# Peptides against a protein of PDB entry 5K2M, part 62

Target 1, 273 residues: chain A of PDB entry 5K2M
Amino acid sequence: MRIGITYTVLRREEMAIKERAGEFGEVVMLHEDDLLFPGNYDLDVVIIRNVSHFKALYTARLFESEGIPTVNSSRLIFEAGDKLFATLRLAGKVPVPEWKAALSEGGALRVPDSLGYPLVSKPVFGSWGRLLAKVNDRDSLEAVLEHRKWMKNPLYGIHYFQEFVEKPGRDIRSYVIGGEFVGAIYRYSNHWITNTARGGKAEPCSDPEVEELSVKAWEAFGEGALAIDIFESEKGLLVNEVNPNMEFKNAARVTGADMAGKLVEYAVEVAKT

## One batch from the design tools (peptide; aimed at target 1 Y7 T8 L10 V51)

Design b2_p28_2_s4 (made by RFdiffusion4, then SolubleMPNN; its pose is not in this set)
Fold by OpenDDE base, seed 1:
Structure b2_p28_2_s4 (fold): chain B 273 residues (1-273), chain A 28 residues (1-28)
Amino acid sequence: as target 1 above (273 residues)
Amino acid sequence: SEEEELKEKEEKELEEKVEEFFKKLAAE
C-alpha cells in the first residue's frame, strides 16, 4: 500500500500521521510545492493535511480526478469546511445554535428581527475565530456590514449569523473518525471565543452525551475524519461547527487517544473500498 | 501561532487573487 500525505507545514500532527502510516505501507510525503496536476501519482490513498481550506479542497479534488481516494474527500472538505454548508447538514440531525443566512446587506439588516441581539457574525470560511463578531446592537451590525463591503473575497458577501450562546467558560471539541468516537476535550477560555491556539487550557471530556452527539454530527456527513465543536448551553448541547482539517495535537496529548493512528487506519480502509 | 499566521497569509493571498481575477474579467 502506498499512502500519500499532502502538507503545507510538517506539524506534530503530520509527523504523527507519517509515523503511523509507515506501519501500513510506503509513505509518500507531498509538500504543496511538489503537487502538479494532472500527474502520474502511484498512490492508493492520500491523507489531506494542507493548512489552507481551499488548498486542501482543491488538492483532494485533483487526486480524486486521478482516481485516488482522499481522506478527507473533497465533498467532505467542501461541506464541512464551510460553516453555512456544515450547518445545513447538521441542522437535520443534531441540535445547532439558531442561525440565519442573508445574501445581501438588506437581508442581513433583518436578521435581528428573527434572532434578536446579541448575535454572532461569522464568515462562512476561516478558522481560529477570525472575523467573528459579537453583535450587540444595530450600530454594531451596521459596522460589521460596512466592513464586509470592502472585503475582497466575494464569500464575505454571504452573511452568516448565529444566536449568541452563553457558555460556561469552556467549549467541547470532539473527534470522530470513520464513524468512531475517538475522544473529546474541554477548551477553557475567559473569552466568548474559545480557542486552544490562544493559550486556553484543555482537559479531557468524558461524557456519554457528548460521544453520542458527536457520532450523530459525523453521521450528518457520513464519511471522513471530523473535529466537532460543541457548546454547553442552557438549552443543552449544541453542535456549533465541524472541521475537516482537524488539529489534534492538544487533544491527543490531553486524552492520550491515538488520533493519528485512527486517521491512518481509516485511510487504509478507504484505500481498500 | 505560526499556523494562524500562515492561514491568515494564505487567506489574504487568495482574496487578492480572487479580486484580481474579477478585475481581469471585468476588463475583458
Scores: peptide ipSAE 0.020, ipTM 0.394, DockQ to the pose 0.032
OpenDDE base, seeds 2, 3, 4, 5: peptide ipSAE 0.018, 0.011, 0.012, 0.018; ipTM 0.402, 0.412, 0.395, 0.414; seed 2 fails the geometry check

Design b2_p28_3 (made by RFdiffusion4)
Pose (drawn by RFdiffusion4):
Structure b2_p28_3 (pose): chain A 273 residues (1-273), chain P 28 residues (1-28)
Amino acid sequence: as target 1 above (273 residues)
Amino acid sequence: EALEEEEEFEEEKEEEFEELMEEEEEEE
């Protein structure tokens, strides 16, 4: 059993994964510098841990081209990692915040007629709560659209919006791996953006409703290891997003759950074809 | 202002990554 781990830097998550994988077989640490294709790699499975979402997608696709299964797969990395593709997959399966998508500035200006104010603008490929915007009126919408227009990345031209959900000073992050619920936390903040990467704080979450909803959200994709974001609202729990390159150091510390171990156990199972 | 805050956040992350790279090189 040779288990590959692709990484950019060795965060706590990568170190814990390396350790758990060592109990099952030879660990082959693959920095981005070690990635060259086409190439001969002798691996039964690769755990994708690249920090760049896009580098993780392409390395997963490249290893798949060498006949080497990846966790997560290139398909799941793309579908679950893109807010719009993921919302299309979650829709009708679990409750989600109301959302709209537009392909131009003019189309985006009509979004408030459907969603109302306040609304949330976010990039389709983003993480860590970056470039999220709470838009309270037209002037703010025009400001966000003008800035998005001047940004170089054509992906900023895909305009994705959600109604603003009044959360109770926190949101929920849960983890489902291979269909098994492995844990959840609350992420508190005095700011409406609650990511731990922006200073949000983790506390244990033992709400049985989140466990069931989290499994249903995972079932919309039917594979892999997913970190799932959930909002509490006046209309019950809403699934906001799914994440295919999960961070969990605060979550594992707070809940005591072995998220790195469960990811590895799942990877060994996929390594057996 | 919001873009400046995004830039500051990016700089913090790049400093953290450089630090981790230096630690890994020292261990090697």

Design b2_p28_3_s1 (made by RFdiffusion4, then SolubleMPNN; from b2_p28_3, 13 letters changed)
Fold by OpenDDE base, seed 4:
Structure b2_p28_3_s1 (fold): chain B 273 residues (1-273), chain A 28 residues (1-28)
Amino acid sequence: as target 1 above (273 residues)
Amino acid sequence: KDLEEEEEFLKKLEEEEKKLLEEEKALE
């Protein structure tokens, strides 16, 4: 078996994936600079580890066009990596924060009529809490909308809002690969954005309700490897978002779960299908 | 700006990961 691994930066995750993949066959590391299509790639499966959502999406689709399956698939990356499209999938299966989407400034200005304040403005794409805004009032909403007009990417004109969820100083990140719950962590932060990239503490999360909810969230998509962000709210657990380009070094360290191994095992399964 | 910001972010990420790898190697 020949396993490709596409990557932008050789992170701990990519090193772990490479190491585990070596147990199953020949590993071909493919930096973004190495990717040229159409090409004659001799690979049975490709694990997509590009950092950019769009680069990951296009890379997956390009390999699929050559008849090579990818983990994650371009379909999954597309649906899960867009916050709005992910919400559309999730909302039918699991509890999610209340949300609204608007396609114009005029529409966006009416969102508080339904959701009230405070709101969270999110771009439909992007990682690491980038361009998340807590919108407490009309003035803040107008400011966010004005700033979005001056952004070059037209996707910033797609206005996605959630209710602001009060969290207990933490959120939950769970991991589901091939429908199997692999593990979960608490991410602690004094900021309303709980991303561990900002130096938050991580602790193991052992909660059967989290496990069940995580699997159900994965089932909304029905394939691949997903990190799932879950909020603890007064209404119970809410699935905030999913990430098809997961970072897991902290979760693997804290839980002891072989997330890289599980990802590779799933990729091998996909290659055999 | 978005591409530039992404590139700057990727650069920072690369630098951080390099430092972490160097630190791990120093502990071995």
Scores: peptide ipSAE 0.014, ipTM 0.472, DockQ to the pose 0.221
OpenDDE base, seeds 1, 2, 3, 5: peptide ipSAE 0.013, 0.008, 0.012, 0.006; ipTM 0.441, 0.432, 0.436, 0.432

Design b2_p28_3_s2 (made by RFdiffusion4, then SolubleMPNN; from b2_p28_3, 11 letters changed)
Fold by OpenDDE base, seed 4:
Structure b2_p28_3_s2 (fold): chain B 273 residues (1-273), chain A 28 residues (1-28)
Amino acid sequence: as target 1 above (273 residues)
Amino acid sequence: SDLEEEEEFEEKLKKEEEELKRLEEELE
């Protein structure tokens, strides 16, 4: 068994994945600078750990073009890594926050007619809560739309909105790998954007409803390794988004779950299929 | 620190998004 691991930076996650992969076979670490295609890669599977969504997507697709399966697959990265496409998958299987998409400024200006205020404006791509805006009124909506025009990336012209969900000062991040629930944490924040990056505390989450919902959310995609962000709302649990390039250092530390081992085990199973 | 690592990643991602933006502007 030869296991490739693509990476941008050697994080704690990549180090743990490398260590666990070494128990199953030969490990080939592939920095982004090492990747040229078409190539002659002698690998049974590649674990995709590129930081960039787009680099991860293209890297996965390029290996797949050479007949090498990837974890995650380019299909999963594409569908799960786009917030709108992820919502389309999730909405058919699990409760999600109310949402609207508009393809023009004129369409976006009508979103409050359906969802009201406050709204959350999200770019369809990006990580760590970047360019999330809480839109409280018409003036704020117009400002966000104006700024999006000047960003000059055509993807910012895809206007994705959610209802603002009141959270109890925390959210839930769960992990499902190959359809198996691996673990979950509470992420505490005093800000409406919950991110552990901003000094938030993490605690173990042991809730059978979270476990069931997380597996159902994973089943909407039907493959791979996903981190799942869940909100506790007055309406019950809502699946907010999924991440096909999951960070798990905090979750692994807090829960004691062998997230890296589970990822490698799944990659080995994929290689044998 | 975990924060410093995340800031470094955010900076790298920002540079990549800026590069993508430049490429998109060239296609217009």
Scores: peptide ipSAE 0.007, ipTM 0.432, DockQ to the pose 0.128
OpenDDE base, seeds 1, 2, 3, 5: peptide ipSAE 0.007, 0.007, 0.011, 0.008; ipTM 0.441, 0.431, 0.424, 0.443; seeds 3, 5 fail the geometry check

Design b2_p28_3_s3 (made by RFdiffusion4, then SolubleMPNN; from b2_p28_3, 12 letters changed)
Fold by OpenDDE base, seed 4:
Structure b2_p28_3_s3 (fold): chain B 273 residues (1-273), chain A 28 residues (1-28)
Amino acid sequence: as target 1 above (273 residues)
Amino acid sequence: DELEEEEKFLKELEEEEKKLLEEEEERK
């Protein structure tokens, strides 16, 4: 078994994945600078850990084009890593925050007619709460839309909105790999954007409802390894988003779950199919 | 430039990961 691991930055996650992968076979670390295609890669599977969503997506697709399966697959990265496409998958299976998508400023200006205020404006791509905006009123909506006109990437012209979910000073991040629930944490923040990368505390989450919902959310995609962000709302649990390039160092530390091992085990399983 | 911002972000991420490793080594 030869296991590739693509990466941009050697994070704790990549180190843990490398270590666990070494128990199953030969590990080939592949920095982004080492990736040229078409190539002659002698690999049974590649674990995709590129930081950029798009680089991860293209890396996965490039390996797949050479007959090498990836974890996650380019399909999963594409569908799960786009907030709108992820919502489209999730909405049919699990409770999600109310959402609207608009393809023009004129359409976006009508979003409050159905969702009201406050809203959350999200880019369809991006991580760590980048370009998330709480839109409390019409003036704020107009400002966000005006700023989007000056953004160079055409994907910023895809206007994705959610209802603002009032959270109890925390959210939940769960992890499902190969359809198995691996663990969950509470992420605490005094800010409406909860992210452990921004200094939020993490605590173990042991809730059967979270486990069940997390598995159902994973089943909306039906493959791979996903981190799942869940809100505790007045309406109950809501699946906010999923991440096909999950960070898990804090979750692994807090829960004691072998997330790296589970990811590698799944990759080995994928290699054998 | 979006690429420049990505490079900046990656550099910041590398620096953060380095600090986290150093802090854990100091705690052992």
Scores: peptide ipSAE 0.246, ipTM 0.800, DockQ to the pose 0.113
OpenDDE base, seeds 1, 2, 3, 5: peptide ipSAE 0.233, 0.238, 0.235, 0.246; ipTM 0.792, 0.794, 0.800, 0.804

Design b2_p28_3_s4 (made by RFdiffusion4, then SolubleMPNN; from b2_p28_3, 11 letters changed)
Fold by OpenDDE base, seed 3:
Structure b2_p28_3_s4 (fold): chain B 273 residues (1-273), chain A 28 residues (1-28)
Amino acid sequence: as target 1 above (273 residues)
Amino acid sequence: MELEEEKEFEKEEEEERRKLLELEEELE
């Protein structure tokens, strides 16, 4: 068994994955600077840990073109890493926050007619709550839309909106790998954008409802390793988004779950199919 | 001691995340 690990930065996650992969076979660390295609890679599977969503997507697809399976697959990265495409998958299986998509400014201006205010404006791509805006009124909506016109990436012209969910000063991040629930944490934040990157405390989440919902959310995609963001709302639990390039350092520390081991075990399983 | 180690750890994590954000922005 030869296991590739692609990476941009050697984080604690990549170090843990490397260590655990060494128990199953030979490990080949592949920095982005070392990747040239077409290549002659002697690998049974590649674990994709590139930081950029697009770099991860293309790296996965390039290895797949050489007959080497990846974790996650380019299909999963594509569908789960886009907030709108992820919502389309999730909405058929699990409760999600109310959402609208518009393909023009004129369409976007009508979104409040159905969702009301406050809204959350989200880019369809990007991580760590970047370019999330709480839109309380029409003036704020017009401002967000005006700014989007001047953004260079055409994907910023895809207008994705969600209802604003009042959270109890926290959200839930769960982890499902190969269809198995691995663990969950509460992420505490004084800001409406709950992200551990902003000085939030993490605590273990032991809730059977979270476990069941997380597995159902994973089943909407049917493969791979996903981090799942869940909101506690007045309507019950809502699946907000999924991440096919999960960070798990804090979750592994807080829960004691062997997330790196579970990811490697799944990659070894994928290599054998 | 545990609270100081936790604060140092949180600070190291924040610095690491900042570097990752910068890197992701350069890669997108």
Scores: peptide ipSAE 0.014, ipTM 0.504, DockQ to the pose 0.053
OpenDDE base, seeds 1, 2, 4, 5: peptide ipSAE 0.013, 0.014, 0.006, 0.012; ipTM 0.488, 0.528, 0.475, 0.487; seeds 2, 5 fail the geometry check

Design b2_p28_4 (made by RFdiffusion4)
Pose (drawn by RFdiffusion4):
Structure b2_p28_4 (pose): chain A 273 residues (1-273), chain P 28 residues (1-28)
Amino acid sequence: as target 1 above (273 residues)
Amino acid sequence: SSWEWIAEHSEASREATEGSTDGVVSFP
């Protein structure tokens, strides 16, 4: 059993994964510099841990082209990692915040007629709560669209919006791996953006409703290891997003759950075809 | 920033696992 781990830097998550994988077989640490294709790699499975979402997608696709299964797969990395594609997959399966998508500035200006104010603008490929905007009126919408327009990346031209959900000073992050619920936390902040990457704080979450909803959200994709974001609202729990390159150091510490071990166990199972 | 931190630690992270590809990875 040879288990590959692709990484950019060795965060706590990558170190814990390397350790757990060592109990099952030979670990082959693959920095981005070690990635060259086409190439001969002798691996039964690769755990994708690249920090760049896009580099993780392409390395997963490249290893798949060498007949080497990846966790997570290139398909899941793309579908789950893009807010719009992921929302299309979650819709009708679990409750989600109301959302709209537009393809131009003019189309985006009509979004408030459907969603109302306040509304949330976010990039389709983003993480860590970057470039999220709470838009309270037209002037703010025009300001966000003008800035998006001048940004180089054509992906900023895909305009994705959600109604603003009044959360109780926190949100929920849960983890489902291979269909098994493995844990959840609250992420607190005095700011409406609660990511731990922006200073949000983890606490254990033992709400049985989140466990069931988290499995249903995972079932919309039917594979892999997903970190799932959930909002509490006046209309019950809402699934906001899913994440295919999960960070869990605060979550594992707070809940005591072995998220790195469970990811590895799942990877060994996929390694057996 | 987070990206500056990653840049500062990337080479050290690579060196910490140098040789892990010996005999497992090859190129034409």

Design b2_p28_4_s1 (made by RFdiffusion4, then SolubleMPNN; from b2_p28_4, 12 letters changed)
Fold by OpenDDE base, seed 5:
Structure b2_p28_4_s1 (fold): chain B 273 residues (1-273), chain A 28 residues (1-28)
Amino acid sequence: as target 1 above (273 residues)
Amino acid sequence: SREKEIEEKREESRKSVEGSTEGVVSFP
């Protein structure tokens, strides 16, 4: 078996995936600079670890065009990596925060008529909390919309909003790979935007309701490896978003779960189908 | 060398990853 691993940055996750993949066969590390298509690659499966959502999506689709399966698939990356498309999948299977989408400024200005204030404005693409805004009033909404007009990417013209969910100073991140629940963590926050990489605390989450909800959220997509972000709310557990290019170094450390091994095992299964 | 350019690009790419998606607490 020949296992490709595409990457932008050799992180702890990519090193762990490489090490575990070596137990199953030959490992071919492919930096983004090494990728040229068509390439006639001799690989049984490719694990996609590109940092950019779009680079990951196109890389997966390019390998698939050569008859090489990918983990995750281009379909999964496309649907899970867009916040609106992910919400459309999730909303039919699991509880999600109330949301609205608008395709114009005039549409966006009517969102509060349905959701009230405060709102959360999100871009449909991007990671690490970039361009998230808490919108408390009309003036703030108008300001966010005005700023988006000057953004060069046309995807900023897709206006996605959620209700503001009051959280108990933490959220939950779970991991589901090939339909198996692998583990979950609490992520503690001193700010409405906190990053465990910025000194946030992570603790193991052992909750059967989280496990069941995480599997159901994965079933909305029906394939691959997903990190799932869950909120604790007054309404119960809400699935906020999923990530088809998960980081797991802290979760693996805190839970002791073999995230890299489970990902490789799933990729080997995909290669055999 | 081509290796040094690849390493510099890898290091620039490494620096551009200012955040962890794992670490980012999902926004309410």
Scores: peptide ipSAE 0.063, ipTM 0.587, DockQ to the pose 0.075
OpenDDE base, seeds 1, 2, 3, 4: peptide ipSAE 0.070, 0.043, 0.058, 0.076; ipTM 0.634, 0.626, 0.625, 0.603; seeds 1, 4 fail the geometry check

Design b2_p28_4_s2 (made by RFdiffusion4, then SolubleMPNN; from b2_p28_4, 13 letters changed)
Fold by OpenDDE base, seed 3:
Structure b2_p28_4_s2 (fold): chain B 273 residues (1-273), chain A 28 residues (1-28)
Amino acid sequence: as target 1 above (273 residues)
Amino acid sequence: SREEEIAALREESRRSVAGSTEGVVSYP
């Protein structure tokens, strides 16, 4: 078996995936600079670890066009990596925060009539909480909308809003790979945006309700490896978003779960189908 | 209970935010 691994930056995750993949067969590391299509790739499966959502999406689709399956698939990256498309999948299966989408400024200005204030403005694409805004009033909404008009990417004209969820100084990140729950962590932060990659404390989360909800959230997509972000609200657990290009170094360290091994095992299963 | 733990964490978070004018985690 020949396992490709595409990457932008060799992180702890990519090193762990490489090491575990070496136990199953020959490993071919493919930096973004090594990728040219069409190409004659002799690979049974490719693990997609490109940092950019769009680079990951196009890389997956290009390998699939040559008959090589990918983890994650281009379909999963497309649906899970867009916050609005992910919400459309999730809302039919699990509790999600209240949301609205508007396709114009005039539509966006009516969102508070349904969600009230405070609300959260999100871009449909992007990572690390970039361009997230807590909108407390009309003046703040108008300012966010004005700034979006001058952004060059047409996707910034898709206005996605969510209710503001008061969190207990933490959120939950869980991991589901091939439909199996692998583990979960609490991420502590005094800021309304929690992210352990920004230096937050992480602790193990052992909760059967989180495990059940995480599997149901994965079933909304039905394939691949997903990180799932869950809020502890006054209404109970809410699935906020999913990530088809997960970071797991902190979760693996804190839980002791072999997330890299589980990802490789799933990729080997995909290669055999 | 889980509800009591969450309530305690919310209270601690509110106290910490009220006391920590300094802890603006700079967005990278």
Scores: peptide ipSAE 0.148, ipTM 0.615, DockQ to the pose 0.013
OpenDDE base, seeds 1, 2, 4, 5: peptide ipSAE 0.047, 0.063, 0.037, 0.104; ipTM 0.468, 0.389, 0.545, 0.541; seed 4 fails the geometry check

Design b2_p28_4_s3 (made by RFdiffusion4, then SolubleMPNN; from b2_p28_4, 13 letters changed)
Fold by OpenDDE base, seed 4:
Structure b2_p28_4_s3 (fold): chain B 273 residues (1-273), chain A 28 residues (1-28)
Amino acid sequence: as target 1 above (273 residues)
Amino acid sequence: SREEEIKRLKEKSRESVKGSTEGVVSYP
């Protein structure tokens, strides 16, 4: 078994994955600078750990084009890593925050007619709560839309909005790998954007309803390793988003769950199919 | 209940935000 691990930065997650992968076979660390295609890669599977969503997506697709399976697959990265495409998968299986998508400024200006205020403006791509805006009124909406026009990436012209969910000073991050629930944490923050990477406290979450909902959310995609962001709302639990490029150092530390091992085990299973 | 705990946490969060008038919204 030869296990590739693609990476941008050797984080605690990548070190843990490398260490656990070494128990199953030879590990080949592949920095982004080492990746040239077409290539002659002698690998049974590649674990995709590129930081950039697009770099991860293209890296996965490039290995797949050479007959090497990836974890996650390019399909999963594509569908789960885009907030709108993820919502389209999730909305048919699990409760999600109310959402609207608009393809023009004129369309986006009508979103409050359906969802009211406050809204959350989300780029369809991006991690760590980048470019999330709480839109409280029309002036704020117009400002967000104006700023989006000047953003050179055309994907910023895809206007994705959610209802503003008033969270109880925390959210839930769960992890499902190969359809198995691995663990969950509460992420505490006084900011409406909760992220442990931004200095939030993490605590274990032991909730059977979170576990069930997390598995159902994973089943909307049907493959791979996903981190799942869940909100505790007055309407019950809502699946906000999924992440196919999960960070898990805080969750692994807090829960004691072997997230790196479970990811490697799943990659080894994928290599055998 | 979960609902009561969520309500309690929302109230506590609102109190903490009110008490943290010095909440530098550190936008990342």
Scores: peptide ipSAE 0.235, ipTM 0.657, DockQ to the pose 0.013
OpenDDE base, seeds 1, 2, 3, 5: peptide ipSAE 0.233, 0.210, 0.215, 0.231; ipTM 0.659, 0.647, 0.649, 0.657

Design b2_p28_4_s4 (made by RFdiffusion4, then SolubleMPNN; from b2_p28_4, 12 letters changed)
Fold by OpenDDE base, seed 4:
Structure b2_p28_4_s4 (fold): chain B 273 residues (1-273), chain A 28 residues (1-28)
Amino acid sequence: as target 1 above (273 residues)
Amino acid sequence: SREEEIEARKEASRAAVAGSTAGVLSFP
């Protein structure tokens, strides 16, 4: 077994994955600077740990073109890593926040007619709460739309909105790998944007309803390793988004779950199919 | 050989990719 690991930055997650992968075979660490295609790589599977969504997507697709399976697959990275495409998968299987998509400013200005205020404006791509805006009124909506016109990436012209979900000062992040629930955490924040990467407290979450919902959310995609972000709302649990490029250092530390081992075990399974 | 197995996987992947690129780029 020859296991590739692609990475941008050697984080605690990548170190743990490397260590656990060494128990199953030869490990080949591949920094982004080492990646040239076509490359005739001699690998049985590649674990994709590139920080950039697009770099991860293209890296996975490039290895797949060489006949090498990836964890996650380029399909999963594409569908799960885009907030709108992920919503399209999730909405048919699990409760999600109410949402609207608009393809023009004129369309976006009509979103409040359906969802009311407050809204959350999201870019379809990006992590760590980048370019999230709470839109409380018409003036703030117009300002967000005006700013989007000056953004160079055409994907900023895709207007994705959710209802604003009032949360109990926390959200839930769960982890499902190969259809197995691995663990969950509460992420605490005094800000409406909850993210542990910004210094939020994490605590273990042991809730059978969270476990069941997390597995159902994973089944909407049907493969790979996903982090799942769940809101506690007045309407019950809502699946907000999924992440095919999960950070798990805080979750592993808090729960004691072997996230790196489970990811490697799944990659070894994928290599054998 | 391992090279033949890799090439067979590349061909299968190229075929799957040709089919799946239509599916992945096919907006539902």
Scores: peptide ipSAE 0.044, ipTM 0.643, DockQ to the pose 0.020
OpenDDE base, seeds 1, 2, 3, 5: peptide ipSAE 0.059, 0.043, 0.030, 0.039; ipTM 0.644, 0.632, 0.594, 0.619; seed 1 fails the geometry check

Design b2_p28_5 (made by RFdiffusion4)
Pose (drawn by RFdiffusion4):
Structure b2_p28_5 (pose): chain A 273 residues (1-273), chain P 28 residues (1-28)
Amino acid sequence: as target 1 above (273 residues)
Amino acid sequence: LEEDLALTEEEKEEIAEEAIEEDFEEVP
């Protein structure tokens, strides 16, 4: 059993994964510099841990082209990692915040007629709560759209919006691996953006409703290891997003759950074809 | 790998943050 781990830097998550994988077989640490294709790699499975979402997608696709299964797969990395594609997959399967998509500035200006104010604008490929905007009126919408327009990346032209959900000073992050619920936390902040990457704080979450909803959200994709974001609202729990390159250091510390171990166990199972 | 292991927590965090920002600034 040879288990590959692709990484950019060795965060606590990557170190814990490396250790757990060592109990099952030879660990082959693959920095981005070690990635060259086409190439001969002798691996039964690769755990994708690249920090760049896009580099993780392409390395997963490249290893798949060498006949080497990846966790997560290139398909899941793309579908689950893109807010719009992921919302299309979650819709009708679990409750989600109301959302709209537009393909131009003009189309985006009509979004408030459907969603109302306040509304949330966020990039389709983003993470860590970056470039999220709470838009309270037309002037703010025009300001966000004008800035998005002048940004170089054509992906900023895909305008994705959600109604603003009044959360109780926190949100929920849960983890489902291979269909098994492995844990959840609250992420608190005095700011409506609660990511731990922007200073949000982790506390244990033992709400049984989140466990079931989290499994249903995972079932919309039917594979892999997903970190799932959930909002509490006046209309019950809403699934906001799913994340295919999960961070969990604060979550594992707070809940005591072995998220790195469970990811590895799942990877060994996929390594057996 | 040994050079990577020798990095401090601060250096690792900075590199990770730069990597995230590259997703937002560059066309994939």

